# Designs tried in a protein design run: peptides against a protein of PDB entry 8PQO. Part 239

Target 1, 252 residues: chain A of PDB entry 8PQO
Amino acid sequence: VLLKEYRVILPVSVDEYQVGQLYSVAEASKNETGGGEGVEVLVNEPYEKDGEKGQYTHKIYHLQSKVPTFVRMLAPEGALNIHEKAWNAYPYCRTVITNEYMKEDFLIKIETWHKPDLGTQENVHKLEPEAWKHVEAVYIDIADRSQVLSKDYKAEEDPAKFKSIKTGRGPLGPNWKQELVNQKDCPYMCAYKLVTVKFKWWGLQNKVENFIHKQERRLFTNFHRQLFCWLDKWVDLTMDDIRRMEEETKRQ

## One batch from the design tools (peptide; made by RFdiffusion4, then SolubleMPNN)

Design b1_p30_6_s4 (from b1_p30_6, 21 letters changed)
Fold by OpenDDE base, seed 2:
Structure b1_p30_6_s4 (fold): chain B 252 residues (1-252), chain A 30 residues (1-30)
Amino acid sequence: as target 1 above (252 residues)
Amino acid sequence: SSMEEEKKKLELEIVLGAISKYLESNAGAS
């Protein structure tokens, strides 16, 4: 088992982030070939648990059409089916990812709190002290070019170059987080993403668990760089606007 | 057997590829 808490600081409010996240997810889905194809929604219902109220979803991602033919031919049953169970109660979210073939031998859990701070809260997910001791806190700086792979880099998605016309936010210099404290008019938040990866096959645990974390870190970095650099596209949108966009996308 | 181990490795690589594809397509949704 390998746990890391990724802390992503952004110069947006928690309320703004909700809009930006949904917008950016929708845009990313549009850019992906065959967005929504192969997704089976098993459950989509409201839930209430321990005072947490939100929406629960269970989806199966059938990836047979998303892999090369030779992979599909060699794949054992269930290997290309990914189960996603999600509890969405913004500003809290929990996602559990499993694979039919791996059964209980593989699990990814992502728990996210969105807080109006600069990533200074310790153990925001309220783990037991002994468990928390084993969690690595990883700060993602969206302005740090060194955290971005060359193949992923786009100048139009570089927070160090982007200036929001609508908000005046950016570009984000090397000390932007420290400077943000002195800017009373600029909101900020941190997404605390606790990622738990469990892989049980002996001798491969560390390799697989580290591989997944490496992927997640990369994806979190790229996503939030996009989210910020797309600020002018979504900052004036309401949640109702987002809902309409999602409905329109489903009709495409 | 060595053949069974290689088969398991291949199956794991397929699963990891699927997981990676999922994670890439759902970046930021979680």
Scores: peptide ipSAE 0.655, ipTM 0.937, DockQ to the pose 0.794
Fold by OpenDDE base, seed 3:
Structure b1_p30_6_s4 (fold): chain B 252 residues (1-252), chain A 30 residues (1-30)
Amino acid sequence: as target 1 above (252 residues)
Amino acid sequence: SSMEEEKKKLELEIVLGAISKYLESNAGAS
């Protein structure tokens, strides 16, 4: 098992982030060929557990149509089916990802707290001390170009170049996080993303677990750069506006 | 056998490819 806590600091409020996240997810989905094709929703219901109230979803992503024909022909049963169980109780979220073929031999868990701070809280997910001592904290700086692969870099998604017309936020210089402390009118938050990767095949644990973490770090970085650079597109939207856009997208 | 090990390796690569595709398509949803 390999645990890392990714801390993503953003110059937005926790409330703003909820809108921006949903907007950015929707935009990313539009850019994907086939959109939500192959998604089966098994469960979508409210839940209450230990004082946590939210929405529980269980989805299956059938990826047979999303891979080359030769891969589909060679794939064992269940290999192209991804199960996603999600507990959405913003500002808290938990997602568990499994694969039918791998069964209990592979699991990705992502637990996120959104807090109105600069990523300074230790053990926000309240792990046992023995578990917490094995967690690597990884800070993602959305303004740091060196954290972005050249193939992923887009100038229009560079927080170091972007300035929000509506809010005046940006561009983000090298010391932007320190400067936030002195900007009383600029909200900030941190997304604390605890990622747990479990892979049980002997001799391949470290390789696969590190591979998944590398992918997640890359994706978190790119997503939040987009989220910030799209600020003017979503900052004035309400949750009702987002819901309408999601319904419109489903109808297309 | 070495052939069975190569088969398992191929199957794992297929799974990892599927996981990667899922993660890319659902970036930020977690």
Scores: peptide ipSAE 0.656, ipTM 0.937, DockQ to the pose 0.803
Fold by OpenDDE base, seed 1:
Structure b1_p30_6_s4 (fold): chain B 252 residues (1-252), chain A 30 residues (1-30)
Amino acid sequence: as target 1 above (252 residues)
Amino acid sequence: SSMEEEKKKLELEIVLGAISKYLESNAGAS
């Protein structure tokens, strides 16, 4: 088991982030061929647990059409089916990812708290002390180009170059996080993303767990760079606007 | 056997490829 808490600081409010996240997810889905293809929704219902109220979803992602024919032919039963169980209670979210073939031998859990701070809270997910001491805190700086792979870099998605016309936020200089403390008119938040990766096959645990964490770090970095650089596209949108975009994406 | 281990490794690579595709398509949803 390998746990890391990724802390992503953004110059947006917790309320703004909810819109920006949904917009950016919808936009990313539009840019991918077959956005909603192969997604089966098993459950979509409200839940209430220990004062947490939100929406529970269970989806199966059937990836048979997303892999080369030779991979599909070699894939064992269930290998290309990914189960996603999600508890969406913004500003809290939990996602559990499993694979039918791997069963209990593989798990990814992502638990996210969105807080109006600069990533200074310790153990925001309230782990037991014995578990918390094994968690590595990883700060993602969306303005730091050195954290971005050359193949992923786009100038139009560079927070160090982008300036929001609508809000005046950006560009983000090397010390932008420290400067936020003195900028009374700029909201800020941190997404605390506790990622748990469990892989049980002996001799391969560390390799696979580190591989998944490397992918997640890359994806979180790129996504939040996009989210910030798309600020002028989503900052004035309502939740009703977002719902319309999601419906349009489902029809493609 | 060595063949069984190679088969398991291939199956794992297929699963990891599928997971990577999922994660790429859902990077912001988690």
Scores: peptide ipSAE 0.658, ipTM 0.938, DockQ to the pose 0.778
Fold by OpenDDE base, seed 4:
Structure b1_p30_6_s4 (fold): chain B 252 residues (1-252), chain A 30 residues (1-30)
Amino acid sequence: as target 1 above (252 residues)
Amino acid sequence: SSMEEEKKKLELEIVLGAISKYLESNAGAS
C-alpha cells in the first residue's frame, strides 16, 4: 500500500472551488469525445453515515469503446470495467476505484477535504497515528512550471501568466502563497487529497502503486491549473447555473 | 510459467491503461 496526501493550494474560496470544480469537470467532459458513453449508474442515492450527509454513487465505467480494438480483444473479462464508488459530501469527498478483473488485488481510494487554509493541517483525514506516519505529504504548486510535464504545458493554462479580469487574481508569482497571507481580500483554500493505492501482486506493488500516484499527481496538477486559469469563466456562475449546465450536458 | 507471467503482465497493463483512462476522464471529480 502506498499513501500520499496531495495538498493543492488555490487562491479561491472553498465555496468558489465547488463551482469551479464542477465547471472544470464539465468542460473536461465536453472536451472528451464520447463523454458519458459507457457509464452505468448502479446506485445514486443520498446517504447519511457518522454525521456525514451526501450523495452516494456507484458507477461502472465500461471502457471497451475507449480502448483500441486490439486491447479490447486481449482484455480479460472485467479488465475494462472500472467501478467507482463515490461519497460526495462537499467539502468532503471519497472515491473508491476498483476493477472487476483485479477484484481485491487493486484499489484506489481518494479522500478529499477542502479546507480554507494554506495546507497547514496535519492528518486532516484523521488516520491512525501509525498510518499517518507512512503518508507522504505532496504539495502541488499550480504556479510551479517544473511540476508540469512539457507535453501537458499550455500557456493559456499557466497560472504564472494568467490574470483574472473579473477577480484581479493572478498571475501567481514564485511566492504567491506567501503573498496570499498578506492579501486580505483574496480567498484561499487547500484541497487535501489523500490517495491510497493498494496493489497486492508480489513484486509489482511498488511499481504499480507509484505509477498510479504519478498519474494522479499529474492529473491533479493539470486540473487545478485549468481550474484557476478558467476562473473568469466560472467565478460568476452559481451552483444553479452549474446544475443547469450539467442537465443540458446530459441531454446532448 | 514464463508464459503465464507474461500473460498476467499484459493483463495488468491493460487494466492499468483502463484505470489511467478513467483517471484522466475523472481527474477533477475525486
Scores: peptide ipSAE 0.658, ipTM 0.938, DockQ to the pose 0.764

Design b1_p30_7_s1 (from b1_p30_7, 18 letters changed)
Fold by OpenDDE base, seed 2:
Structure b1_p30_7_s1 (fold): chain B 252 residues (1-252), chain A 30 residues (1-30)
Amino acid sequence: as target 1 above (252 residues)
Amino acid sequence: MEEELEEKKKLTLDIILGGFLMLAPKLFRS
């Protein structure tokens, strides 16, 4: 099992982030050709647990249409079915990904707290001390170009170059986080993303777990760079606007 | 039987990793 807590600091409020996140996810999904095929929604209902109130979803991603015929024919039972269980109680979210064939031998869990701070809280997910000592804290700086692969880099998605016309935020210089403290009118937040990866197959555990973390870090970095650079596109939208957009997208 | 199991595991690994990469953008909402 490999645990890392990714801390992504952004010059947006927690409330703004919710809009920006949903907008950015929608935009990213437009570029994906197979977004809706093979998705089965088993559960989509409100939940309440220990004071946490939100929406629970259980989805199965059937990969049968996403793999070649020979793979479909040779794949063991359940191997092509990925389960996603999600608890969405913004500003807290939890997602658990499993595979039917792997059973208990595979797990990806992403737990996110969105806090109005600069990533200074320790153990925000309230892990037991023994577990917390094994968690690596990883700070993602969206302005740091060195954290971005060349193939992923886009100038229009570079926070170090972007300036929001609507908000005046940006560009983010090398010391933007320190300067942010002195900018009383600029909101900020940190997304604390605790990622737990388990791949319990002998000889492959470390390789696969590290691979998944590497991909997650890459995705988090690119996504949040986009989120910030698209600020002017979503900052004036309300949650109701986003909901309408999502409904319209589903009808297409 | 062991070879068949290993092949199934290898195929499953490829499926899971490929599937994960495909689904990863959708996990941004997490």
Scores: peptide ipSAE 0.370, ipTM 0.864, DockQ to the pose 0.599
Fold by OpenDDE base, seed 4:
Structure b1_p30_7_s1 (fold): chain B 252 residues (1-252), chain A 30 residues (1-30)
Amino acid sequence: as target 1 above (252 residues)
Amino acid sequence: MEEELEEKKKLTLDIILGGFLMLAPKLFRS
């Protein structure tokens, strides 16, 4: 098991982030083929647990139509079914990804708190002390180009170059986080993303777990750079606007 | 049987990783 807590600081409010997140996910998904194909929604219901209220979803992603025929024929039973259980109670969210074939041998869990701070809270997810000692805290700086792979870099998605016309935010210089503290009119937040990866197959555990974390870090970095650089596209949108956009997308 | 199991495991791993990467954009909502 490998745990890392990714802390992503952004010059947006927690409320703004909710809009920007949904918008950015929608934009990123537009270029993907087969958006709804092979997705089975088993459960979509409100939940209440230990004072947490939100929406619970259980989805199965059936990959049978997305793999070559020979893969489908050779894949063991359940291998092509990925389960996603999600508890969405923004500003808190939890997602658990499993595979039917792997059973307990594979787990990806992402637990996120969105807090109006600069990533200074320790153990925001309230892990046991022994477990928390094994968590690596990883700060993602969206303005740090060195954290971006060359193949992922786009100038139009560079927070160090972007200037929001609508909000005046940006560009983010090397000391943007320190400067943010002195900018009373600029909101900020941190997304605390605790990622738990379990892959129990002997000899592959560390390799796979580290690989998944590497991908997650890459994704988080790129996504939040996009989110910020697309600020002018979504900052004036409301949650109702987003909901309408999602409904319109479902009808296509 | 062991070789077959290893092949199935390898294939499953590729499927899982591929599926994970495919789902990654949606996981940004997490």
Scores: peptide ipSAE 0.386, ipTM 0.873, DockQ to the pose 0.592
Fold by OpenDDE base, seed 1:
Structure b1_p30_7_s1 (fold): chain B 252 residues (1-252), chain A 30 residues (1-30)
Amino acid sequence: as target 1 above (252 residues)
Amino acid sequence: MEEELEEKKKLTLDIILGGFLMLAPKLFRS
């Protein structure tokens, strides 16, 4: 098991982020073909647990139509079914990804707290002290170009070049996080993303767990760079506007 | 039987990793 807590600081409020996240997901999905094919929604209902109130979803992603015929024919039973269980109680979210064939030998869990701070809280997910000692804290700086792969880099998605016309935020210089402390008119937040990866196959555990974390870090970095650089597109949107965009995306 | 199991495991690993990469954009909301 490999645990890392990714801390993503952003010059937006917790309330703004909710809109920006949904917008950015919808926008990124427009260019992805087949987003709705092979998705089965088993559960979509409100939940309340230990003071946490939100929406629970259980989805199955059936990969049968996404793999070559020979893979479909040779794949073990359940291997092509990915389960996603999600508890959405913003500003808290939890997602658990499993595979039917792997059973208890594979798990990706993402637990996120969105807090109005600069990533300074320790053990925000309230792990036991012994478990917390094994968690690596990883800071993602959306303005740091060195954290972006050359193949992923786009000038229009560079926070160090972007200036928001609507909010006046940006561009983000090398010391932008420290400067936020002195700018009382600019909101800020941190997304604390505790990512747990378990892959219990002997000889492959460390390789696979590290690979998944590498991909998650890449994903979080690129996504939040986009979210910030698209600020002028979503900052004035309402939740009703977001819902309309999501419905339009589902039809494509 | 052991060789067949290892082949199934190898194929499953490729499926999971490929599926994970495919689903990555949808995981932005997590």
Scores: peptide ipSAE 0.389, ipTM 0.874, DockQ to the pose 0.567
Fold by OpenDDE base, seed 3:
Structure b1_p30_7_s1 (fold): chain B 252 residues (1-252), chain A 30 residues (1-30)
Amino acid sequence: as target 1 above (252 residues)
Amino acid sequence: MEEELEEKKKLTLDIILGGFLMLAPKLFRS
């Protein structure tokens, strides 16, 4: 098991982020021409547990159409089915990814708290002290180009070059986080993303767990750079606007 | 029997990693 807490600081409010996140996901999905996987929604319902209220979803991603015929014929039962269970109670979110064949031998869990701070809180997910000692904290700086792979870099998605017309935020210089504290008109937040990866197959555990974390870090970095650079596109949108956009995306 | 099991495991690993990469953009909501 490998745990890392990714802390992403952004010059947006917690409330703004909710809109920006949904917009950015929907926009990214529109541009993805491929990947029409068979998605089965098993559950989509509200939940309430211990004061936490939100939406629970259970989806199955059927990969049968995404693999060659010979793979489909040779794959063991359940190997081509990925389950996603999500608890969305913004500003808290939890997602659990499993595979039917792997059962307890494979798990990806992402737990996120969105807080109006600069990533200074310790153990926001309230892990046991012994477990928390094994968590690596990883800070993602969206303005740091060195954290972006060359193949992922786009000038139009560079926070160090972007200036928001609607809000006046940006560009983000090397000391942008320190400067935020003195700017009354610029809100800030941190997304605390605790990522748990488990892969129990002997000889492959470390390799696979580290690979998945590497991909998650890459995704978080690129996504939040986009989110900020698309600020003018989503900052004035309402949740109803987002819902309409999501529906339009589903029809394509 | 052992060889067949190892082949299935290898194939499964390729499937889940490939699937994870394909699903990655959807995981931004997490």
Scores: peptide ipSAE 0.377, ipTM 0.868, DockQ to the pose 0.586

Design b1_p30_7_s2 (from b1_p30_7, 21 letters changed)
Fold by OpenDDE base, seed 1:
Structure b1_p30_7_s2 (fold): chain B 252 residues (1-252), chain A 30 residues (1-30)
Amino acid sequence: as target 1 above (252 residues)
Amino acid sequence: EEEKKKKEEELTLKIILGGFEMIAPILFRS
């Protein structure tokens, strides 16, 4: 098992982020091939557990149509089915990803707290001391181009070049995080993403777990660069606007 | 039987490792 806590600092408020995240997820999904094909929603209901109230979803992503025919024909039962269980109680969220074939041998868990700070809190997920001491804190700087792969880089999604017309935020210079402290009119937050990766197959555990973390970091980096650079597209939207957009998309 | 299982495991691993691009939108919601 390999745990890392990714801390993503953004020049947006916790409330703004809720809208921006939903908008950016929708846009990112549109930009990728496949969209919602192969998604089965098993459960979508309110939940209450240990004082946490939110929405619980259980989805299955069927990859059969997204892989070559020979893979589909040779893959064992359940190998192409990804289960996502999500507990969304924003500003807290938990997602558990599993594979039917792998059963208990594979798990990705992402637990996120969104806090109105600069990523300075320790152990926001309240792990036991023995567990916490083994968690690596990884800071993602959305303005740092060196953290972005060349193949992922787009100038229109570069926070170091983007200037929000509606908010005046950006471009984000090398010291943008330190400068936020002195900018009383600019909100900020940190997404504390505790990622747990478990891969129990002997001899491959460390390699696979590290690989998955590398991919997660890449995804988080690219997503939040997009979220910020799309600020003018979503900052004036309300949660009700987002809900309407989602409903309209379902009708199409 | 063991050889069959190993082949299935190998293929499944390739699917999981290669599938991150396919399931990337899932991870954005977390």
Scores: peptide ipSAE 0.294, ipTM 0.831, DockQ to the pose 0.518
Fold by OpenDDE base, seed 3:
Structure b1_p30_7_s2 (fold): chain B 252 residues (1-252), chain A 30 residues (1-30)
Amino acid sequence: as target 1 above (252 residues)
Amino acid sequence: EEEKKKKEEELTLKIILGGFEMIAPILFRS
């Protein structure tokens, strides 16, 4: 098991981020081939637990149509089915990803707290001290080009170049986080993403767990760069606007 | 049967490791 807490600081408010995240997810998914195909929603209902109130979803992603024919024919039962269980109680969210074939031998858990701070809180997820001792804190700087792979880089998604017309935010210079503290009119937040990766097959645990973390970090970095650079597209949208967009996308 | 199981595990691992591009939208929602 490998745990890392990714801290993503953004020059947006916690409330703004809720809209921006949903918009950016929808936009990113729009460009993916087979979006919506093979997705089975088993559960979509409200939940309440220990003062946490939100929406619970259980989805199955059937990858049969997204893999080569020979893989589909040879894959064991359940290998191409990915389960996603999500508890969305924004500003808290938890997602658990599993595979039917691997059962308890494979798990990705992502627990996120969105806080109106600069990523300075320790153990925001309230782990036991012994567990927290083994968590690596990883800061993601969306303005740092060195954290982006060349193949992922797009100038239109570079926070160091982007200037928001609607909000005046950006571009984000090398010291943008320090400068942000002195800007009373610019909100900020941190997404504390505790990622737990479990891969229990003997001899492959560390390699696979580290690989998955590397991919998660890459995805978080690129996603939040997009989210910020798309600020003018979503900052004036309401949650109702987002819901309409999602419904329209589902119909296509 | 042991050989069959090993082959299935190997293929499943390849699916998981190679499938991150396919499940990237899922991860963005987290």
Scores: peptide ipSAE 0.288, ipTM 0.831, DockQ to the pose 0.519
Fold by OpenDDE base, seed 4:
Structure b1_p30_7_s2 (fold): chain B 252 residues (1-252), chain A 30 residues (1-30)
Amino acid sequence: as target 1 above (252 residues)
Amino acid sequence: EEEKKKKEEELTLKIILGGFEMIAPILFRS
């Protein structure tokens, strides 16, 4: 088991982020070949657990149409089915990813707290001390180009170049976080993403777990760079606007 | 049988890792 807590600082409010997140997910998905194909929604219902209230979703991503024919033919039963269980109680979210074939041998859990701070809270997910001491805190700086793979870099998604016309935020220089503290008019937040990766196969555990974390970090980095650079596209939208957009998209 | 299992495991791992990339953007909805 490998745990890392990714802390993503953003010059947006927690409330703004909720809109931006949903918008950015939708926008990013437009360029994905996967789209909604092969997605089965098993459950979509409100939940209440230990005072936590939100929306619970259970989805299965059927990858049969996304893999080559020979893979589909050779894949064991359940191998092509990815389960996503999600508890969305923004500003808290939890997602659990599993595979039918792997069963308990594989798990990715992503627990996110969105807090109006600069990533200064320790153990925001309230882990036991013994577990917490094994968690690596990883700060993602969306303005740091060195954290971006060359193949992922896009100038239009570079926070160090982007200037928001609507908000005046950006570009984010090397010391943007320090400068942000002195800017009373600029909101900020941190997404605390505790990622738990479990891969039990002997000999591959560390390799796979580290690989998944590397991918997660890459995804978080790119996503939040996009989110910020798309600020002018979503900052004036409301949650109701997003809901309407989602409904309209479902009808198409 | 063991060889078959190992091959299935290897293939499944590739599937999961590859599939994860395509569904990753959707993970940000929760």
Scores: peptide ipSAE 0.300, ipTM 0.832, DockQ to the pose 0.507
Fold by OpenDDE base, seed 2:
Structure b1_p30_7_s2 (fold): chain B 252 residues (1-252), chain A 30 residues (1-30)
Amino acid sequence: as target 1 above (252 residues)
Amino acid sequence: EEEKKKKEEELTLKIILGGFEMIAPILFRS
């Protein structure tokens, strides 16, 4: 098991982020071929547990259409089915990803707190001390180009070059986080993403767990760079606007 | 039978690792 807490600081408010996240997810999904194809929604209902109230979803991603025919033919039962269980209680979110074939031997859990701070809170997920001491804190700087793979880099998605016309935010210079403290009119937040990866196949555990974390970090970095650079596209939208957009998309 | 299982595991691993990019948009919602 490998745990890392990724802290993504953004020059947006917690409330803004909710809109931006949903918008950016929708846009990212549009860019993916076959968005929605092979997705089965098993459960989508409100939940309440231990004071946490939100929306619970259970989805199955059937990868049969996403793999070559020979893979589909040879894959063991359940291997191409990814389960996603999500508890969405913004500003808190928890997602658990499993595979039917792997059963208990594979788990990706992502727990996110969105806080109106600069990533300064320790153990925001309230882990036991023994567990917390094994968690690596990883700061993601969306303005740091060195954290972006060349193949992922797009100038139009570079926070160091982008300036929001609607908000005046950006571009984000090397010391943008420090400067943010002095900008009383600019909101900020941190997404604390505790990622737990478990891969219990002997001899492959560390390799796979580290690989998944690497991919998660890459994903978080690219996504939040996009989110910020798309600020002018979503900052004026309300949650109701997003809901309408989602409903319209489902009808198509 | 053991060889079959090993092949299935190997293929599953490839699916998981290779499929991670396919499910990347899913992870954006986390």
Scores: peptide ipSAE 0.303, ipTM 0.843, DockQ to the pose 0.546

